Peptides against a protein of PDB entry 4HTP. Designs and how they scored, part 180

Target 1, 231 residues: chain A of PDB entry 4HTP
Amino acid sequence: SQTVASHVPFADLCSTLERIQKSKGRAEKIRHFREFLDSWRKFHDALHKNHKDVTDSFYPAMRLILPQLERERMAYGIKETMLAKLYIELLNLPRDGKDALKLLNYRTPTGTHGDAGDFAMIAYFVLKPRCLQKGSLTIQQVNDLLDSIASNNSAKRKDLIKKSLLQLITQSSALEQKWLIRMIIKDLKLGVSQQTIFSVFHNDAAELHNVTTDLEKVCRQLHDPSVGLSD

## One batch from the design tools (peptide; made by RFdiffusion4, then SolubleMPNN)

Design b2_p25_5_s4 (from b2_p25_5, 11 letters changed)
Fold by OpenDDE base, seed 1:
Structure b2_p25_5_s4 (fold): chain B 231 residues (1-231), chain A 25 residues (1-25)
Amino acid sequence: as target 1 above (231 residues)
Amino acid sequence: MTFQEFLEEARKEYEENPPDTSIYA
């Protein structure tokens, strides 16, 4: 069946996340999240205008925005060191070169950017002059590839994990890869709390999640912001 | 309409008239 996620470019989610991160005030951060959320809901209504009782929801996006709450997908088994080695190989970086050392020693303060400990930001600056200017993946395609990674990790298929990672990397801009890394590592550094994200999504979202711990149920049951749990 | 068109409209709207965010946690 057709989903909103199959029509939303991953780049559009990443640009929204970038705007949220760069915003100084809580109010401005919330505004940028609402821009994306309201657009999603309006697009949903247009896409499903002739179809009643659809199960499509904000879940495909929400599970990328709140990756620490993921319960459907198993562990990726991916750490910063693995990604560093992959990028060094893929970009053919000299092992003793400045960029390779930045990726491997990401916890050590280097340079003026203050990105120590943030692997995604370090990777971004290495990738920016070396990769695609625009990505081609939808949110659905990103989730499909992440599902593949988790499944292959469970099956101990390291080569297939690498294959899916390469598909993500080769079809993404540096900015998209920065956010993809943060989704995999499960730390977006948005500067806005989980509770705030839930409150903006729906007034009853935090309560329903506390009871069910099921992010998909939260997104599906509370898709309409005007319909509460008690209704 | 594409999703991009919806997003651009929302960005323009909320830039000109920001929503009340004081009601959120």
Scores: peptide ipSAE 0.618, ipTM 0.942, DockQ to the pose 0.843; fails the geometry check
Fold by OpenDDE base, seed 5:
Structure b2_p25_5_s4 (fold): chain B 231 residues (1-231), chain A 25 residues (1-25)
Amino acid sequence: as target 1 above (231 residues)
Amino acid sequence: MTFQEFLEEARKEYEENPPDTSIYA
């Protein structure tokens, strides 16, 4: 069956997240999230106009926006050090070069940017002159690749983990990779609370999540913002 | 319409007429 996530470019989610992060005020952050959410709902209605009882929901996006609440996908087994080594290899960076050292020593300031401790930002600047300007992945494809990584981590298939990471990296812009890294590490640094995200999604979302701890159930059951939990 | 077109329209709309965000937690 068709899903909204199979039609939404990962780049569009990342551009939204970038706008949220750059916004200083709560109201502006919320606005940018609503822009994406409303677009998703409108697209859903158009895509499923002649289909009843679809299970499609905002879940594919929500699990990337609130990755710390992910319960379906198992651990990736990926940390910053692993990503650093992977990027050095994939980008063919000299191991003793400036950029390789920035990635490996991301916790220590080495440049003019105050990005120490934020691996994703350090990676962004290394990737910016070396990567595609526009990625080609959809949200569905990103989730499929992340599922593959988690499954292969559980199965201890390191070669297949590397393969999936390669697909993510080679088909993503520097900006998309910045956000992908933050999703994997489970720290988006949006400056907006989980409570706010749930509140914008649906008035009853926080309550339902508190009871079920199931992000997919929250997104499916409360898909329509006009239909409450008690309806 | 593509998703990108929906997103662009939403961005334009909310820039011109920002929603009331005071209702959110």
Scores: peptide ipSAE 0.686, ipTM 0.965, DockQ to the pose 0.868
Fold by OpenDDE base, seed 3:
Structure b2_p25_5_s4 (fold): chain B 231 residues (1-231), chain A 25 residues (1-25)
Amino acid sequence: as target 1 above (231 residues)
Amino acid sequence: MTFQEFLEEARKEYEENPPDTSIYA
């Protein structure tokens, strides 16, 4: 079955997230989220024009935007230190070199950028001159790979975890990897609250989530912003 | 129509006519 997520480039989500993060005001942040959300809904309607009874929803994106609320996927077992080591290996960075040390010591301020403690930002600057300008992954593919990582973590298959991580990394731009890291670590630093995200998605979203704690259910039942829970 | 096209149109639309965000929590 075709899903919207199979057609949405991960790059487009990341560019939206980047816009949200860079925006100073709440209104502007919300605008950028609405741009993506409305596009998703319109695309959904076009894709499923002749199929009204579909389970497809915003869930594939929502679970990446609110990764701390993920309940379907188990823990990745990935921390910043693991990613640092992986990047050092993958990029063949000298271990005593500046970039390797930046990744390993990401908590210590080394520059004027104020990125101390934000591994994703540190990684971004290391990756920027070394990665593709544009990634090739869709949101569905990203979720599939993340599912693989979580499943293999549970199964203690480290080799397969590494394989999936390599696929994510090699098919992603530096910017996409920045956001992917934040999704894995479950801290997007968007500057908007969970409540705001839910409110923009649907007026009843926060309430339904509070009761069900099921993001997929929230996204599916409240797919249409004009149809409430009581409707 | 690709998703990118939808997104570009949405971005253009909201730049020209920003939505009222005061209604959101």
Scores: peptide ipSAE 0.709, ipTM 0.968, DockQ to the pose 0.894
Fold by OpenDDE base, seed 2:
Structure b2_p25_5_s4 (fold): chain B 231 residues (1-231), chain A 25 residues (1-25)
Amino acid sequence: as target 1 above (231 residues)
Amino acid sequence: MTFQEFLEEARKEYEENPPDTSIYA
């Protein structure tokens, strides 16, 4: 069946996340999240205009925004060191070069940006002059590739994990890769709480999640912001 | 309309008339 996630560019989610991160105030952060959420709901209504009983929901986006709450997808088995080595190989970076050393020693403060310990930011600056400006992946495609990584990790298929990672990397801008890395590592550093995200999504979302611990169920049951849990 | 068009419209709307965020936890 046709889903909203199959039509939403991953770039649009990443640009929203970037805006949230750059915003200093809570109000501005919430505004940027609302912009994306409202757009998703409006697009959903347009896409499913003649089909009221659909299971499509915000879940494909929510699981990327709150990756620490992911329970359906198994562990990726990916750490920063693996990604560093992959980038060095993919970009053909000199092993003793500045950029390779930045990726490998991401925990050590280097330079003036103060990005020590944030591998995604370090990767971003290395990737920015080397990657395409516009990615081609949808949210659905990103989730499919992440599903593939998790399943292949469980099956100990390292070659297939690498294949899916390469597909993600080669079809993404530097900005998209920054956020993708943070999704994989499960730390977005948005500066807004989980409670706030749930509250903006639906008034009953936090309560339902506390009871069920099922993010998909939360997104499906509380798809309509005007329909409460008791309704 | 594309999703991008919806998003651009929403961004414009909320820039001109920001939502009341005090209602959120």
Scores: peptide ipSAE 0.708, ipTM 0.968, DockQ to the pose 0.872

Design b2_p25_6_s1 (from b2_p25_6, 15 letters changed)
Fold by OpenDDE base, seed 1:
Structure b2_p25_6_s1 (fold): chain B 231 residues (1-231), chain A 25 residues (1-25)
Amino acid sequence: as target 1 above (231 residues)
Amino acid sequence: MKELEEQYRKLWEELMRESEERLEE
């Protein structure tokens, strides 16, 4: 069956996350998230206009926005050091060069931006002059590749993990890769709480998640903001 | 399907324009 996630560019989600992070006030952060959510719901209604009882929901996006609540996908087995080595190899960076050392020593302040300890930001500045300006991946394709990584990690197939990572990297802009790294590491640094995100999605979302711990169930059962748990 | 994707793109561009205008205020 067709899904909203198969049509929404991953770039659109990353642009939303970037705007949320740059916003100083809670109200502005909420507004940017609501705008993305509303666009998703409108597209859902148009896509499924003649179909009742669809299982499609906001879950494909929500699991990327709240990656710490992921329960369906197994562990990736990916850390910052692995990504650093992969980028050095892929970009053919000199091992003793400035950019390679920034990636490997990401915990030590070496740059003008004060991004010590934030591997994703360090990677962004290394990637910006070297990567495509616009990515080509949908939210569905990103989730499929992440599923592949988790499955192959469980099967101890390191070669296939590398293959899926290369597909993600070569089809993404520097900005998209910054956010993808944060999704894999499970720390988006948005400056908004989990409770705030749930409250914007649906009034009963936090309660249902506290009981079920199932993010997909929350997104499916509370798809309509006007229909509550007791209805 | 192409028409639906075009409608989504127009909606998204409108939202981004409005968002940028509000950030400049």
Scores: peptide ipSAE 0.265, ipTM 0.780, DockQ to the pose 0.343
Fold by OpenDDE base, seed 3:
Structure b2_p25_6_s1 (fold): chain B 231 residues (1-231), chain A 25 residues (1-25)
Amino acid sequence: as target 1 above (231 residues)
Amino acid sequence: MKELEEQYRKLWEELMRESEERLEE
């Protein structure tokens, strides 16, 4: 089925998230999120102009922006230590080398960038000189791969988990991988609250989420910012 | 579909350009 997520590059979301993170003020953070959201809605309207009652919504993006609210997808079973080992293997990093040690000891302050404890940032700096400059994945493809990881984790298929992770890694830039890692570990460090994200999406979003705890329902029912819960 | 995707891309690139210009100000 035709979805907005099947056309929107994952890089566009990551660029938005990066801008949000770099912005100091709440207003600027909100602006960057709103710009992405508005672009999405415009594309939705164009894509579905001849179709009424579509189920397509902002959900594919929202579940990546608010990964802690994910209820549909099961646990990934992925931790920083697993990713560290995977990167060391994939990038053929010397085990006693500086970069391998940074990944493995990501919690220890190295005094360089102040990124101690943020595995995604440490990974970013290791990946930046080694990875593709531009990724090729859409938001839908990222979600499909994440679904595969979660499903295979439930099925205890470690080999298939690794396969899906490799697909994500090999088709993503260093920046995209930074954000992907944060999505997997469910900590984006955006500097904006969940409530702020909901309020920008729709005035009634926080309320509907509090009642339903269903992020997809929130995105579908409140797709139009001009149509409220009481309408 | 390609035309629609191209329209989206142009819109997105424009938004990104405007956003970068604002960050540099």
Scores: peptide ipSAE 0.267, ipTM 0.782, DockQ to the pose 0.302
Fold by OpenDDE base, seed 2:
Structure b2_p25_6_s1 (fold): chain B 231 residues (1-231), chain A 25 residues (1-25)
Amino acid sequence: as target 1 above (231 residues)
Amino acid sequence: MKELEEQYRKLWEELMRESEERLEE
């Protein structure tokens, strides 16, 4: 079945998240999220114009924006140290070089940017001069790869985990990888609360989530912002 | 399908342009 997520580039979500992060005011952060959401809804309406009963929703994007609320996908089993080692290997970084040491010692304030403790930012600066300018992954493909990682972690298939990670990394820009790392670690640092994200999505979203704890159900049932729970 | 993707891309580019213009103001 055709989904919005299969057509929306992951880069577009990452650009939105970057804009949200860079915005200082709550109103600006909300605006950027709303712009992405509105674009998604418009595309949904166009894609499904002739289909009344669709299960497609904002869920594929929402679960990446609110990764701490993920309940369908099992744990990735990925830590910053694993990613650091993977990047050192993949980028052929000298082990005693500055960039390798930055990745491994990401918690130590060694950089001028004040990015201590934020592995994703450290990785971004290492990746920026080395990666492609534009990624090729859709939101659906990112979710499929993340599903694969979680499944293989549960099955203790470390080689297949590495394979899926390599696919994510090699098909993503430095900016996309920054956000992908934050999604995996489940800390986006957007500077906007979960409640705010839900409130922008739908007025009843927070309430429905509190009752069901099912993010997919929230996204599906409250897809239309004009139709409430009581309707 | 390609047409729909192109429509999305145009919409996205428009939104990005408008957003950048607002940030410069």
Scores: peptide ipSAE 0.262, ipTM 0.779, DockQ to the pose 0.328
Fold by OpenDDE base, seed 4:
Order: structure tokens, then sequence, then C-alpha cells
Structure b2_p25_6_s1 (fold): chain B 231 residues (1-231), chain A 25 residues (1-25)
């Protein structure tokens, strides 16, 4: 069945996240999230206009926005050091070069940007001058690749993990990769709480999540902002 | 489906323009 996530570019989510992160005020952060959510809901209504009882929901996006609440997908087994080594290999960076050392020593303040400890930002600056391709992945494709990574990690198939990572990297812009890294590490640094995200999504979302701990159920049951839990 | 994707793209671009205009005010 067709899903909204199969049509929404991953770039659109990343642009939203970037705007949220750059916004100083809570109200502005909320606005950017709401705009993305509203566009998603409008597209859902249009896509499913002639279909009743669809299971499609905001879940594919929500699980990337709140990756710490992921319960369906198993652990990726990916750390910053692994990604650093992969980028060094993929970009053919000199091992003793400045950029390779930045990636490997991401915890040490080496630059003027104050990005110490934020691997995703360090990676972004390394990737930006080298990654000229426009991202082509949809949210669904990103989730499929992440599912593959988690599954292959569970199965101890390191070669297949690398393959899926390469697909993500080669089909993503530097900005998209920054956010993808943060999703994998499960730290988006948006400056908004989980409760705020839930409150914007639906008034009853926090309550339902507290009871079920199931993000997909929350997204499906509370898909319509006008329909409450008691309805 | 292509038409629907185009509609989404137009909507998204409109939202982005509105968002940028609000930041400039």
Amino acid sequence: as target 1 above (231 residues)
Amino acid sequence: MKELEEQYRKLWEELMRESEERLEE
C-alpha cells in the first residue's frame, strides 16, 4: 500500500529539523514542527482520499524525530568511530590528514566552530565540500535502510551493514547525513522536549505513549488531531 | 500519483516561503 513516507523526501524532514535547531525560541521551534506535520497530514488526506481504514500514519517520521523512543527496530551497533572510519575510507581521506583526524578525534576541540563532541557537525563540515549530490531518499527508503542495518546487526552481518550505510551515504546530502548520524546516535539536539513534540502532534499523545510505550500506536490512534482517546 | 507528489511539493514550497517571510519580519 502507498504511504506518505514513500513520497516525502528525507531532505524535507532534515530541512525542518535544521530550522528547529536554528530557532532560538520554543514557539518558533514548535512552528517549524507543526508546519511539517500539517503538510504530512494534508498529503495523507489527499493520498488516502478514496481509502478508508488505512494504517498509514506519521510514525515513519516520528520514529526519526524521536529515535530514543524506537522499540520496533533493534540496535544499530553503530558508533561514531565506525562512521569515522567509514567516511575516511569512502572519501579517501589521508589517514593523517586534518579531516580524518577531526573525525577520529571528534571529542577533542580542534576547530574554531566549537563542535567538540558533536560528531554529526564535524562530519557535516567534512562532507559539505565533497558531497555534491542532491539527496534522493524518501523517508520510507531511509527507514528501510535503517531497518536493514538493525536486522543485519542482530544477525552479525557486518558486510551488509556496510552496504546499507553506503547506500544511505551516497544518496544523501551533507546536511541529510548530519541528521542521519544524529538519528542513528539517537541525539537530535533539537532543543525541544519529547513532551513538546507530543503536545504538538496530539493533546493526548503523551498520555497514550506513557501507557503503551508504543510510538506507532500513538501515531495511528491519534492520527487525527480532532479525535481524542475517549472518542 | 505524480500529480499528487507535485501538489505536495507546491504545498511544501509554500510553507517554506511563508516560514521564511515570518522570520524576516
Scores: peptide ipSAE 0.265, ipTM 0.780, DockQ to the pose 0.328; fails the geometry check

Design b2_p25_6_s2 (from b2_p25_6, 14 letters changed)
Fold by OpenDDE base, seed 1:
Structure b2_p25_6_s2 (fold): chain B 231 residues (1-231), chain A 25 residues (1-25)
Amino acid sequence: as target 1 above (231 residues)
Amino acid sequence: AEAEEQRYRQLWAELMAEAEAKLAE
């Protein structure tokens, strides 16, 4: 069955997240998220115009926006050090070079940007001059690859984990990879709380999540902002 | 099938353009 996520470019989610992060005020951050969500809902209505009782929802995007609440997908087993080594290999960076050392020593402040401890930002600057300008992945494809990584981690198939990571990296821009890294590490640094995200999504979302701890159920049952939990 | 896919790509692009226009106000 067709899903909204199969048609939405991952790049557009990343651009939205970037705008949210750069916005200073809570109100501006909320506005960027709301516009993306509204676009998603409008597209959903168009895609499923002739189909009733679909299970499709905002879940594929929400689980990337709130990766800390992931319960369906098992652990990736990926740390910053693993990603650093992978990038050094993939980009053929000299091991004693400036860029390789930045990736490996991401916790140590280097320069004036204040990006110490934020591996994704350090990776972004290394990747920016070396990666394609626009990625080709949809949100569905990103989730499929992440599912593969989690499954192969559970099965201890390191070679297949690397394969899926390479697919993600080679088909993504530097900006997309910045956000992908943050999704994998489960720290987006958006500057908005989980409660704020839920409140914008649906008035009853926080309550339903507190009871069920099931993000997919929250997204599916509260897909329509006009239909409440008690209805 | 390709025509349908093109239609959906265009629809999403339009929705995103509208969103950007609203955010610029």
Scores: peptide ipSAE 0.691, ipTM 0.948, DockQ to the pose 0.812
Fold by OpenDDE base, seed 4:
Structure b2_p25_6_s2 (fold): chain B 231 residues (1-231), chain A 25 residues (1-25)
Amino acid sequence: as target 1 above (231 residues)
Amino acid sequence: AEAEEQRYRQLWAELMAEAEAKLAE
């Protein structure tokens, strides 16, 4: 069946996340998330106009926004050091060069940007002059690739993990990769709490998640913000 | 199929443009 996630560019999620991160106040952060969510719901209604009983929900996006709550997908087995080495190889960076050293020593401030300890930001600046201006992946495609990575990690298939990572990297802009890295590492640094995200999504979302710990169930059951758990 | 996909791409683009316009208010 068709899903909203199969039509939504990953770039648009990343742009939203970028705006949230750059926003100073809680209210402004919430506004950016709310508008994306509302767009998603409107698109859902249009896509499923003639199909009322669908399992499609905000889950594909929510699991990328709250990656620490992932329960369906197993661990990726990917750390910053692995990504650093991969980028050095893929981009053919000199091992003793400035950019390679930035990636490998991301915890130590070596530049003027003050991004020490934030691998994703360091990677962004290395990637910006070297990557596509616009990515081509949908949210569904990103999730499919991440599923593949997790599955292959469990199966100890390192070669297939690398293959999926390469697909993600080669089809993503620098900005998209910044956020993808944060999703993999499970730290988005949005400046909003999990509770805030849930509260914007649905008034009963936090409660249902606390009971079920099932993010997909939360997204499906509470897809309509006007329909509560007691209804 | 391609025409339908194009329609959905356009719809999403419009929704995002509307969202951006609201955020600019």
Scores: peptide ipSAE 0.691, ipTM 0.948, DockQ to the pose 0.833
Fold by OpenDDE base, seed 5:
Structure b2_p25_6_s2 (fold): chain B 231 residues (1-231), chain A 25 residues (1-25)
Amino acid sequence: as target 1 above (231 residues)
Amino acid sequence: AEAEEQRYRQLWAELMAEAEAKLAE
């Protein structure tokens, strides 16, 4: 069966997240998230117009927006140091060069942007002049690759982990990679709380998640904003 | 199949354009 996630570009999610992060107030942040969510729901209705028995939901996007709540996918086993080494290799950066050192020593202020400790931002500026302007991955494809990474980490298949990471990296823009890194390390820095995200998604979402701790169930059961838990 | 995929790509693009227009108001 078709899913909304198989049609939504990962780039569009990343652009939305970028706008949320750049927004100054809670209300503006909420507006950006709401518009993306509304578009998703409208697309869902069109895609599944003649199909009422579907399991498709916002879950593929929600698990990327709230990666700290991920329970289906096991640990990636990926740290900033691993990503740094991978980027140095992939981009053929000189080992003792400025950009390689920025990635390896991301906790130390070395640049003009004041991004010390934020590996994703440091990576963004290194990648921006060196990678695609627009990625080609859908949200579904990103999740499939992340599933592969987690599975291969559990199986201790480091070579296959690297393969999946390379697929993600080579098919993503610098902006998309910035957000992908943050999803992997589970720190998006959106400036909005988990509770705010849930409240925008559905009035009963926080309550259902508190009881079930199952993000997929929350997204599926509360897919329709007009239908509550007690209905 | 390709025509259907193209229709869905167009639909999503239109939805995103509408969202951007609303955000610009």
Scores: peptide ipSAE 0.689, ipTM 0.947, DockQ to the pose 0.747
Fold by OpenDDE base, seed 3:
Structure b2_p25_6_s2 (fold): chain B 231 residues (1-231), chain A 25 residues (1-25)
Amino acid sequence: as target 1 above (231 residues)
Amino acid sequence: AEAEEQRYRQLWAELMAEAEAKLAE
């Protein structure tokens, strides 16, 4: 089906998230998120100009921004250690080498960056000189691959999990992988609360989510910021 | 059609460029 997510590069979401993370203060963080959201809504209006009743919404992006609220897909079964091993294999890193050890011992400070305990940041620096500069995945493709991972995890199909992970990795920049990792482990470290994200999205979003716990419903029903729950 | 897809790719790129320009102000 034709969706906004099928046209939006995952790279653009990641760059937005990066800007949010780097921004100091709530106001600046909100500004970056708002601009991305507004662009999404404008694109939605253009894409669905002749279709008044569509189910398409911000949900594909929102579920990546608030991965801890994911209820549609099951657990990935992926931890930092698994990713470390995968990267060591994929990048053919010497096991006794500095980069392999950084990934495996990500909780131990090894450098001046102070990124101990943040696997995604450790991975980023390892990946930066080794991967492509710009990814090719759309938000929809990322979600499809994540759905595949979750489904195959439930089915205990490790081979297919690896296949999907490889597709994600090989088609993503270091920055995109940094954020993808954070999405998978469900910790984006944006420096803004869930409530702030909801408040920027729609004034009634937090309330509706508290009642329904359905992020898709929240995104669909409150797609228009000017239309409230009672409207 | 490929032409339509290209149009949408361009539209999104323009929207993002506008957003970036606004954020730079």
Scores: peptide ipSAE 0.689, ipTM 0.947, DockQ to the pose 0.849

